# Peptides against a protein of PDB entry 8BZL, part 38

Target 1, 228 residues: chain A of PDB entry 8BZL
Amino acid sequence: SYDRAITVFSPDGHLFQVEYAQEAVKKGSTAVGVRGRDIVVLGVEKKSVAKLQDERTVRKICALDDNVCMAFAGLTADARIVINRARVECQSHRLTVEDPVTVEYITRYIASLKQRYTQSNGRRPFGISALIVGFDFDGTPRLYQTDPSGTYHAWKANAIGRGAKSVREFLEKNYTDEAIETDDLTIKLVIKALLEVVQSGGKNIELAVMRRDQSLKILNPEEIEKYV
Target 2, 242 residues: chain B of PDB entry 8BZL
Amino acid sequence: SRRYDSRTTIFSPEGRLYQVEYAMEAIGHAGTCLGILANDGVLLAAERRNIHKLLDEVFFSEKIYKLNEDMACSVAGITSDANVLTNELRLIAQRYLLQYQEPIPCEQLVTALCDIKQAYTQFGGKRPFGVSLLYIGWDKHYGFQLYQSDPSGNYGGWKATCIGNNSAAAVSMLKQDYKEGEMTLKSALALAIKVLNKTMDVSKLSAEKVEIATLTRENGKTVIRVLKQKEVEQLIKKHEEE

## One batch from the design tools (peptide; made by RFdiffusion4, then SolubleMPNN)

Design b1_p10_4_s1 (from b1_p10_4, 4 letters changed)
Fold by OpenDDE base, seed 1:
Structure b1_p10_4_s1 (fold): chain B 228 residues (1-228), chain C 242 residues (1-242), chain A 10 residues (1-10)
Amino acid sequence: as target 1 above (228 residues)
Amino acid sequence: as target 2 above (242 residues)
Amino acid sequence: SSLAKTLERY
């Protein structure tokens, strides 16, 4: 059966293990990214943190570097591997090139890593998609998406995970220049987009904002409620 | 379809890793382990299933392992897999100590092992570890800590949690009885006995069937202590009187 | 369903 072969094409040209990894992504919590004018925003659906779970250890948004952060959908353990390698690369780049990575560069690195796991014997694809946001050294905000295949594209706005279809449909209708005219409006857009699939408002949303020349800020629930 | 059940590194059409799920199912049949975080310490309590008369009178901990001076773990699942993973934890902790001349932070030790577990789910020729772990520890960054990890290489921090047999019921009980912010080690011990009494498939809870370890801070040092049978008996007796 | 009760894998 071709669907059992990790690195083999089907007769019709499908890599079934990559497609099935994409199904793993669809089981993941919804993540949304929006590029504003001078801001990038990531929002993630908080699955109901079990009572007694430490919220500190339940993070779906992480910094890769001072100028780049990432949200993911899919296998959390897989994501940790990707994140760690990306962080090492970001630091290595700073040491060797003496500049931070561009968002495109680190996205390409992650994409290449994922692609290798689709082509290497004895390895399965990563069961994650990622939204990677940040600022280039010239101050340009960027949003990229990667999938299990190792493909990547730049986006104005996008969503991944179980509610991605509904969120994308919302973004397609509501992403306008007016909707991202200010930082606050951009944040509101992300929250509204997530609320298409997330119940109970700000309590079930993790939100990260990065403004030009500023560090990543994770909003607390009270701050999120101000935008709801 | 069972066609995806046999290979560790294959996604099902639904995006599932069946071998990881089956490993977790196997752990569900293992002896119960629970952890409870208190303000003044953290504890592990584990079901002891192997009671042999020929065991040396020296207190043998079957399921609770000291990892370093600041951390211990409890295991649920395949014993041989547990031995490998606990050895790796000790090695990782020692390597860190040698390299940095300070104890490894608790979460870093947990993540290091979780990366190993994850690798066994992604690289061919290997099966997932049939083991879940509870970690207790202290470090200067976060103080007392409790973590759980599973065969997928995922982990989380907890105030209280349970792995192994009847873990879902145990977690439900912990959710009901755990008083956030007011948990003393004494109250945590009582809660542990209460939960084990209800979740262990034993008609009568006995000290010989329960292992309990506490981790505390005394004079700026971490103290990991396995409770003596007499101490466990006293806890059980107190519970029966309530 | 029982597997989902511990750590979220996804």
Scores: peptide ipSAE 0.200, ipTM 0.677, DockQ to the pose 0.569
Fold by OpenDDE base, seed 4:
Structure b1_p10_4_s1 (fold): chain B 228 residues (1-228), chain C 242 residues (1-242), chain A 10 residues (1-10)
Amino acid sequence: as target 1 above (228 residues)
Amino acid sequence: as target 2 above (242 residues)
Amino acid sequence: SSLAKTLERY
């Protein structure tokens, strides 16, 4: 029977649909996030845009609010649903609390949404992980990750998607206070991390930077090449 | 392993949604539909397979649907699913117009439908829609636009693309012959005929088997026009002479 | 499948 998608426990205590959703994430393009001192940086593997595809419609980094950005790995359609819900929540928060969301708040919201889709009858988990970066109102840079299970944690640096293991290994070795001492060094760290899994340099990298009290800036290929 | 193939909205052990993939495979057997973006317009060209001599009403367009004054779409896949989705597109567009007193932006209409498609891949008791769509439109934000959406609820903007039967070959030809920045609607029409002639499993392309719609701007208004059979015949003739 | 690569589902 093609009945209800139900995430159920296996006899050994596994939630297979959640684990399989994590496998879907591993098929996604690699994304990396790094928290600097006064900067947060997201980098994504830019798969070769098919000839004749509009690059504008192929974005893996999006703003959730003026102070929060998100990169994702996994099912693009699933990501759009999460992004839209998060954007609505950010606006709602501004209306009700009269302040922007904290990065933790919106991360928790997204995590809770994902978690509900692991317990609700007739719903499959979201096939996405997300890196959520931004600044709290006090100017503190934040980086969070969410998984299909609805778990979330704060990170100094992290990666998701196909090349995440290699990128994480690189970051574990190279993330130091010296490596993030300046904005430029932080950007370089992200680029170097992505180059562990991305071929042909800056042309295949999408990079977004958010500095304190500044809006999200997506770097153009020429700007990226300056750091290579 | 085989049990995951039979469930509509679950992940396989490899993280695949097989029902979505199977829906896409089904679309691969549907009639070919092309979309081409030009500087001065955008077009849809679709294979007409159901030429039933006994059809009393020659539906002006079997596969091309006007959505509103600024947008049209073409469908590849299950006809009943297509009818549901095209009706939903019209409703979304009208609701937006009523609420905001302006036409819905093209991408916003596409995304609204794609969210519905996605939901049918995530909620139990539902199957994916067995339909891909090409959307053509104009809005004040981006001008002429071409979009493609699939059963997953994913979409993308395109300069030229193809869905349905032999879509891969058609896309390859479009990649070869599409000249960025130099594409006029006239050139786009010629390209559409060229690609259809090579990708349709017919000995000779006939106007009866092809539907073409163009979207242009005239005097600050969008004009959606389905080409008459005679116009299509002329395009085919021109192609045969080259 | 060739189709899976073109549509950037992931």
Scores: peptide ipSAE 0.291, ipTM 0.786, DockQ to the pose 0.538; fails the geometry check
Fold by OpenDDE base, seed 5:
Structure b1_p10_4_s1 (fold): chain B 228 residues (1-228), chain C 242 residues (1-242), chain A 10 residues (1-10)
Amino acid sequence: as target 1 above (228 residues)
Amino acid sequence: as target 2 above (242 residues)
Amino acid sequence: SSLAKTLERY
């Protein structure tokens, strides 16, 4: 029955459900990722939390493992499924291979998961893109992006979500070796990039930093304001 | 376009999931449920619509369900869907207790159900659950907690919130009257009555049409109590005198 | 419209 064939090719060769899932991503809050020399930084637009909502439960940046974290744009509920599957895979890899995943490995896993949901009967695509950052075991910082289709690429810097175009244009102009020469400069670059689309400065930005051999650190608003 | 409305939950060209939105619309017509977090407890208040004298069993609670010793929930939406989800919540909580020999943390229980809800929005041949839930609980990690979840599988923590009929107006009133850090359970109960009186589609608020449950800590134990009709009458009376 | 204001799905 046609009810099983959710994602099919159009006569002109398009996968409409994948394209429409990409439109769902564009409705999401803006996320930005930047790879520095010895640092990876994720920033996300905080939508104004409802006055009575607990901010603790609004997280757009999450750890997948000790050496990998992810930001996403698109459907939050879809993201939880992907995050949980990725976390399980990270733990499984540690158990079976006796080493943490590489950032590329876990990205490929997530990408493969997404791709299956574009081809399996009775499944719609995930309505999310993700920025995945971290460090490989050799200490190399990595940034990857994946989309609803299951494609993925490595980036120096990238953005996803509703303001991604403006943020990306900013990064294309301002991402230089000098701009990422230090950890602080890299953080400043991310904040400046987000400020292209976010109003009211540090209060509306979630920022996470991972340095070599260090755990994910989420900066508080006061720490963010120091870079503004 | 109507084509995206009738099929399994698929994306519209604009990236919308219409079946999820329609499920949420259905919940908007359900009886009002509200939750309020206080310093010394948390409460649920719900509209009781089915008051039939011929009901053999005085349902102690139509819309409020005890999940375990530390958690309860209220439901707005399709009753049959709610029964399935509340049963699943109880099963998840019991499986966790069996596996880890401690009660499931509140947020983990909420998340587990939300993942089920999400699945019903992504897999073919399934429709979204036509139910939103409010969860109240206590755990050693975060103390008293209030959560809301919807058909999409999204959830959030709240100090106060409302689902069902006239929920937007209720939330607005809660935003105006909720005093962060100063909310006692007594004040929360009074606020609940105030909000329900204004948001329920009834001419006069009566105790027979309102269910209230409180969750408190006494001697290191969680106590979940559904208020008796007389207690609710007293709360209504106090509100009318003010 | 009212439900869209409570929990952001995106």
Scores: peptide ipSAE 0.211, ipTM 0.686, DockQ to the pose 0.598

Design b1_p10_4_s1 (from b1_p10_4, 4 letters changed)
Fold by OpenDDE base, seed 3:
Structure b1_p10_4_s1 (fold): chain B 228 residues (1-228), chain C 242 residues (1-242), chain A 10 residues (1-10)
Amino acid sequence: as target 1 above (228 residues)
Amino acid sequence: as target 2 above (242 residues)
Amino acid sequence: SSLAKTLERY
């Protein structure tokens, strides 16, 4: 019965639906995250917005709370569900614990949600990976990644989506303490990383910056061009 | 590969949801629906295919549905699915109004339905809705708005767009003729007729085969009006004279 | 489908 669709182990121990969900992620626009000293930066490949499409509705970076934002790669509709759940949890945490979530906490929450969808009858995995960045209440910048399996790890820098391999290779080569010495250098690093896979800079990049004790700022194309 | 085609909640090896894609294919065979945003209003224009003289109820609108006082939608796809979704939209809007004592913002209504649509792609025992929708509305936050949603639960805002049969061609025509920042409702109506005339698989466009609704603001109130057949005839006639 | 061209699913 179709109502009994479940992610099951293959004879060789693979969760194929999770792996296939990861293939969905690879079809997504490239996203990159970098943790600087006092800044976290998310960059996303912007596909050319259709001429008649409202750009306001084409956002790939979203705030989960005042201190946390997320970029994703994969199924946009799936991402919306995860984002909504995460936002509710962030607010709930503020009400119950009287402190904002740590970036790790909300990442773990999202990861647990994803994991449940890999094990629950009648549910498929989420076809998304996420880069979650922000600041803990102590002012520590954090970057986490989670995938369709519900696995999550902390990163200095990472990338997801169709161009992730090339971007990661670039970051592995170029992420140094010197490269993130200033906020501006950190932003430049993200832009340079995305330019490995994005043709014609500035216009095809969405960039979000969160500095310590500051709100999430989405850079406009003109601001991005200053770093190119 | 066929096993992935038949199950609604299974990814293909390449990360595709075939049931969602097949639902979209069904929409491609549906009647054309257009939406155009103007400076002073927004409109929906839809192909009316079922002109049965024996229909007991004069359906003033087969494909355009009023959702609340500030929003309407048009549908392309499976009629039964459309009826369920349009009813759900109305319920969501009314629940919001009851809870918050203000009309639901347009985008919130769209997203609420899109979350339902998404769920039908992720939870077992259900198939995707074979319906795409265009939404027109006004709210105090963004003014006049036009949205499109598909079976995946994805949506976007548009200045002009098309769903259903020959939608790609219609969108191309809209891109060519849409004048950004200068679009009046009058010009939008003319554009709608122009595009429908070219995209509908009819030899001659007739008012009987076209439904048009406009959403405007008058004296601080939203007015949703379905154009009368005579008004549509005049628009068609004007187009033919040009 | 032509609809897939208008709304990015990914």
Scores: peptide ipSAE 0.196, ipTM 0.667, DockQ to the pose 0.636; fails the geometry check

Design b1_p10_4_s2 (from b1_p10_4, 4 letters changed)
Fold by OpenDDE base, seed 4:
Structure b1_p10_4_s2 (fold): chain B 228 residues (1-228), chain C 242 residues (1-242), chain A 10 residues (1-10)
Amino acid sequence: as target 1 above (228 residues)
Amino acid sequence: as target 2 above (242 residues)
Amino acid sequence: SSLARTLERY
């Protein structure tokens, strides 16, 4: 019965609703993030958009602020709530502190939000993990991950979603200083990592790039094909 | 696994929200609703099931609701839930208009309601809404638009889609017959009749069983019009002749 | 699954 209660400890110390939320994440489209020298890159597996669906409404990568963007895996509706809360916080921070958020700050905010939803008997956990990338005010590129439990860590590279294991294994082998020496090489690394789990090449990949002092750029399919 | 269906919306061991899935299953038994986007307009077509001779038809329509001057929706699912959600849509739209002195963008209205739907899947003591909606609208940002939302609080934009009974078959037909870039409102109406005729499992489609609304732009204003029965009859007749 | 017929939830 413990696995059926809203986020309570099992006799063996497990939070089953959190673990089950992590299983929901594993059903999500694969997302990958890589921190380069002066670039951060997010890539997401595009599931075949149903014929007649507007592609504009199927975005898996979103901006939280001018200097921060996020990809997620898991429940899309849950993600929208987190994104909206994060955007409000980014704006609030600008108003109160007069500076953009650091990537760590907004990650911690999101993580704290998720954690609170694991401790209330009136709420289920968020069924999402997120890769949060961006630049701090000093121009330092950052990559963070959050999960349904509200834990967060900084990464050089990471992946979430259904193909995350294979992508992480690839990144562990191929993430080197040489592999991220240039912006183009960093982009290629992300694409190659996603191709471990995505069939049919660049047509099924969404790719976003943020360079130092530049806005988020979503690459079109033709731009992606140049790196394949 | 069957015991997760009887409680507040929680995750199953496999990461599924069964209460949301069951709400969607319930919608599958509701009357069919179609939406089709055209170059010069957008339409909703809905199955009318509650044809009672003593029914005082005071409503705009049984399943199609005007939300504001620029948007309408159609509902498949639990009627009481639909009434709550359509009222909420109207309130959101009016509050936005009051605050910003301009109509709410279509997608923003859809997302606002979807956030409410999502909340009913996450907070204890609540059940998901047993309702899917199709939204049609016009705004200055994207022009004519068609959206679908479900009990999870997820939504998407569509060129054409269907909810309710036989929705899968209808969507398949729409995928086959929808011509991108060439869809006029006239052709969209014809397509709607064609699809409804095949999906309503009725030997002969009657105008009494179909509600159709169109959203167009005339002289820089949005016009939402429910077709008269005679107009629907003409569309059906034309389909039978082809 | 009935979910496969609707908007992708994940």
Scores: peptide ipSAE 0.311, ipTM 0.798, DockQ to the pose 0.522; fails the geometry check
Fold by OpenDDE base, seed 2:
Structure b1_p10_4_s2 (fold): chain B 228 residues (1-228), chain C 242 residues (1-242), chain A 10 residues (1-10)
Amino acid sequence: as target 1 above (228 residues)
Amino acid sequence: as target 2 above (242 residues)
Amino acid sequence: SSLARTLERY
């Protein structure tokens, strides 16, 4: 039977395939999320698009619904599967419950999906972590992070991918109520955080902003440069 | 550790999927396929390796497949895997047409297949497909398009790209000679011949060893045409005279 | 790797 358990416990109680999936995440481009007062911001390291590649096909930030967006680090093909499943669930929730999902709800859904792939025969873990941001129906901004194990937590600010350690250290020092007092300051905080690991300034940053009762806005390079 | 090399769907300690990487390595040894996007069309050019004396003179496309009226693809890698995937592409395109009464958008067809490829990298008892594809197409949303996909289920859009043998060298040449915004289909054809002449392991490029397809718009309809050998010969001759 | 140059996996 080819239905072998891929993710099994080691003698020491480790799930090595989950740990190794986490290593795949560390190879991913750096993503950062920050929750402001009335804004959520996602920033991603934009790897230099190969000459002759169409930039429109290289996006690291995507909408899951009108009120929720996601950035990821790790295997791009794995991320696409998770994104598609999440989008379907968001629409299903709107149809069945007649309200949009809460950010926690969709995060929990994604986390449960990931967890099942750590326990199902013949399936490997997803090689992705995700930052999920958005607004609940009451207007509360939310930021969640999930990893290959299916664990998830709420954050004020967090980072994933290759430069996550440096970015997190920066955020731990600089995330204050004063630093997020305005939308512009919050955006500036994200940019400054990414600049810890990104070379050549604003040209190599993808930035997305969601404000209360507004749709996801992806900033163009010119808009980003205003904050640098 | 050799343990991570033999299993199809396990991560290495470094977070690598070796079977996917090995599939991609195998494709690197396949015949060269290139795609070039122009202002007035898009083309595929592919190396034909299987020339048998007893092969029927009937026009045979070894590597270029029509998917629907608006899309075609070229393949590099395992032929049997390619046949399965090209058939699946056709089925997906037809199902969409039946459901929505309009042709499937180019990128949606590409992503649908890429999701299948990804599944073969994640589910036990299956190996990755040993195939990379180039897609050419037209739709009302983005016009002429060129895409590349690999065994991982990843894809991207391109102005020009190459897969298979000597693909890295070909891409380098394309980067040097491709003029964005000024590329006509005629110039793209000339560029394709130039690149193939340098990347194919042949002393002299011949029409029998090259397949070329163009996708254009005529009178509001997509036209996919595989060039005849005589047309390819003329392109080669023109290149040799320059 | 030659593979990383065409399609970014991560």
Scores: peptide ipSAE 0.202, ipTM 0.684, DockQ to the pose 0.579; fails the geometry check
Fold by OpenDDE base, seed 1:
Structure b1_p10_4_s2 (fold): chain B 228 residues (1-228), chain C 242 residues (1-242), chain A 10 residues (1-10)
Amino acid sequence: as target 1 above (228 residues)
Amino acid sequence: as target 2 above (242 residues)
Amino acid sequence: SSLARTLERY
């Protein structure tokens, strides 16, 4: 059975382990990314944190560098590995090139890492997709998505995880120039998109905002409720 | 579905890692371990199953391991796997201390081990560790801390949690009785006994079957203490009188 | 499943 082997091609040209890794992504909490004019926004569905769980340790949005952040859907442990390697690369780039990475550069790095795990003997694909947002040094906002295959593309808006289909359908209908005309409208768009799949409003949403020339800001529940 | 459960590095069609799930199932049959965070300390309570009269070494603690001066852990699962992981934790903590001349932050130690656990789920020729861990510790960044990790390499911080046999029931009881912001170490100890009494598959809770360790701060130093049998007996007696 | 209750793997 070809699907029992290491990531190998089936007779019909499928990489089943990559496809199955994509199924792992679909089990993940929903994440949304939107590129505004001068803002990038990530939103993630918070699964009901167990009452006794420390919220600090349940983060689905992380900074890769001062100018780049990432949300993911899929295996949390896999994501940690990718995040750590990406952070190291961002720092290495600063030391060697004397400039921060572009969002495209770090996306390509992550994509290459994922791709290698689809082709190396004795390794399985990463069971994660990622939304990577940030600003290039010229102030251009960027949004990229990666999947378990190592494929990546630039997006205006996108979603990953269990509710991604519904969220994408919403974004396709509602992403307009008017909808992202201001930072606040862009944030509102992300929240509205997540509310298509998230129950109980702002309490179950993690939201990160990065504005031009500003650091990543994680919004608290009270701040999120202002946009709902 | 059994076609995808034999190899550690294979996703099922549904995106599941069956070997990781089976490792977690194995842990569900292990002795119960509890962790409770209090305002003035943190504790581990673990079921002791191997009471052999012929054991030459009076192991003060079968399931609770001191990792460094500021951290301890409890294990549920395969004993041999646990020994490997606890040794690795000690090595990581020591290497950090030597490199930075300060104790490793609690979460960093947990994540370092979790990365190892994760690797055993992703690289061929390895099986997942059949072990979950509870970590207790103190550091200058977050104070008293409690963490849980599983075979997947995932972890989380907790106010109170349980691993091993009847862990789901234990967690439910902890959720009901844990008073956020008002938990003293004394109350945490009482809660631990209460939960163990209900979750351990024993007719009567005895001090010989329970290990308890507390982590406190005294005079700017972390103190990790395993309770004596007499102290545990007193806690059990107090619970029976209530 | 009982396994999903401890730590969110996904």
Scores: peptide ipSAE 0.190, ipTM 0.674, DockQ to the pose 0.562

Design b1_p10_4_s2 (from b1_p10_4, 4 letters changed)
Fold by OpenDDE base, seed 3:
Structure b1_p10_4_s2 (fold): chain B 228 residues (1-228), chain C 242 residues (1-242), chain A 10 residues (1-10)
Amino acid sequence: as target 1 above (228 residues)
Amino acid sequence: as target 2 above (242 residues)
Amino acid sequence: SSLARTLERY
């Protein structure tokens, strides 16, 4: 059947394995990204960790470089592969170009990687979408999304995963210049957006903040509660 | 036979490459892109389907890509495939410039990409790119040029053409209204709006749903310009008054 | 809503 053929078009022009990979993303925990004026914020829904699981082992937000971080929705194992490849590319770029990657550059790299896995026989698409945020060298905050197909776009705000629709609807209504006027307001916007789909308040949210000329900061639960 | 449907590099008994045909079907679902060659320039007009409030407006255009100083393209089909191909076009153009210290001729750039596309139809383990492209450009050899390429690696030069949704109907309209030798960029823009108004599945054509780029020559330099929304609005308004 | 529209992937 065409739905099982990884790199084959259906008669009606569909790549079913890519579409099914997108369904895998929809099963993932919700992630949100928002670009502020001088800040980028990622928020992720914490899955209820089984009582015996170490909460420290499930980080859904990771640094790709000092100026770039990523959240993902979908298959965690697939994400590890993408993250590792991206990190290597970031380091390689620093060595060869003598500057950090732009957020667009590394997004394009990841997107190209994903695209290749949709076109090579014997390879399935990556079952992940990613929100990639960071700062370009000129201090411009950036937010990009990429999906299993390798498509990528720049966003002011976006969401991926199981609650993405509801979160996006919230962001469409509430993302204004006024809502991102300050760093704190931007963080609050992300938290409010996540609370549309996350139960039990700030305890089930992972938040990462990157400010201009600052390193990635993961907020503690106590810090998150100050915004709620 | 199901066997011929699933392999990219196998001919059917009838001599068909079904995966190439199916890739073309994918393109048929994409937004409409038009290209029109005029005496004083060439244009691309593309349907803009992705109107999202939260999109970052950093892009030159969603559907129109600058390749170098003398060329641009529009894409219809799988966006991720399009991104790969447009990047490759840029690389080819830059490598040529570096090697020969002159811009790549338009047709040579098109041909180089078409060879890549063709390879993806012939080498095992590869699927065709689900993308058609329109190319606009200027070079010293042929002046203003418009090309189209498809997933097979086939290409051709055109005075006017269309890819994507309702492309056949658009081409028919272009054939009727295109006046050879008399086409100004102004008239070409009007024609583009006319055709898009009829081919886009929208109740009313709006400037937010259309991207237009023009390529002209000014003072011996190529100028690639994306029209502002206000300019597109004026074109639409003018069409409605006719 | 504009964001609710799936980006064309084709």
Scores: peptide ipSAE 0.057, ipTM 0.521, DockQ to the pose 0.032; fails the geometry check

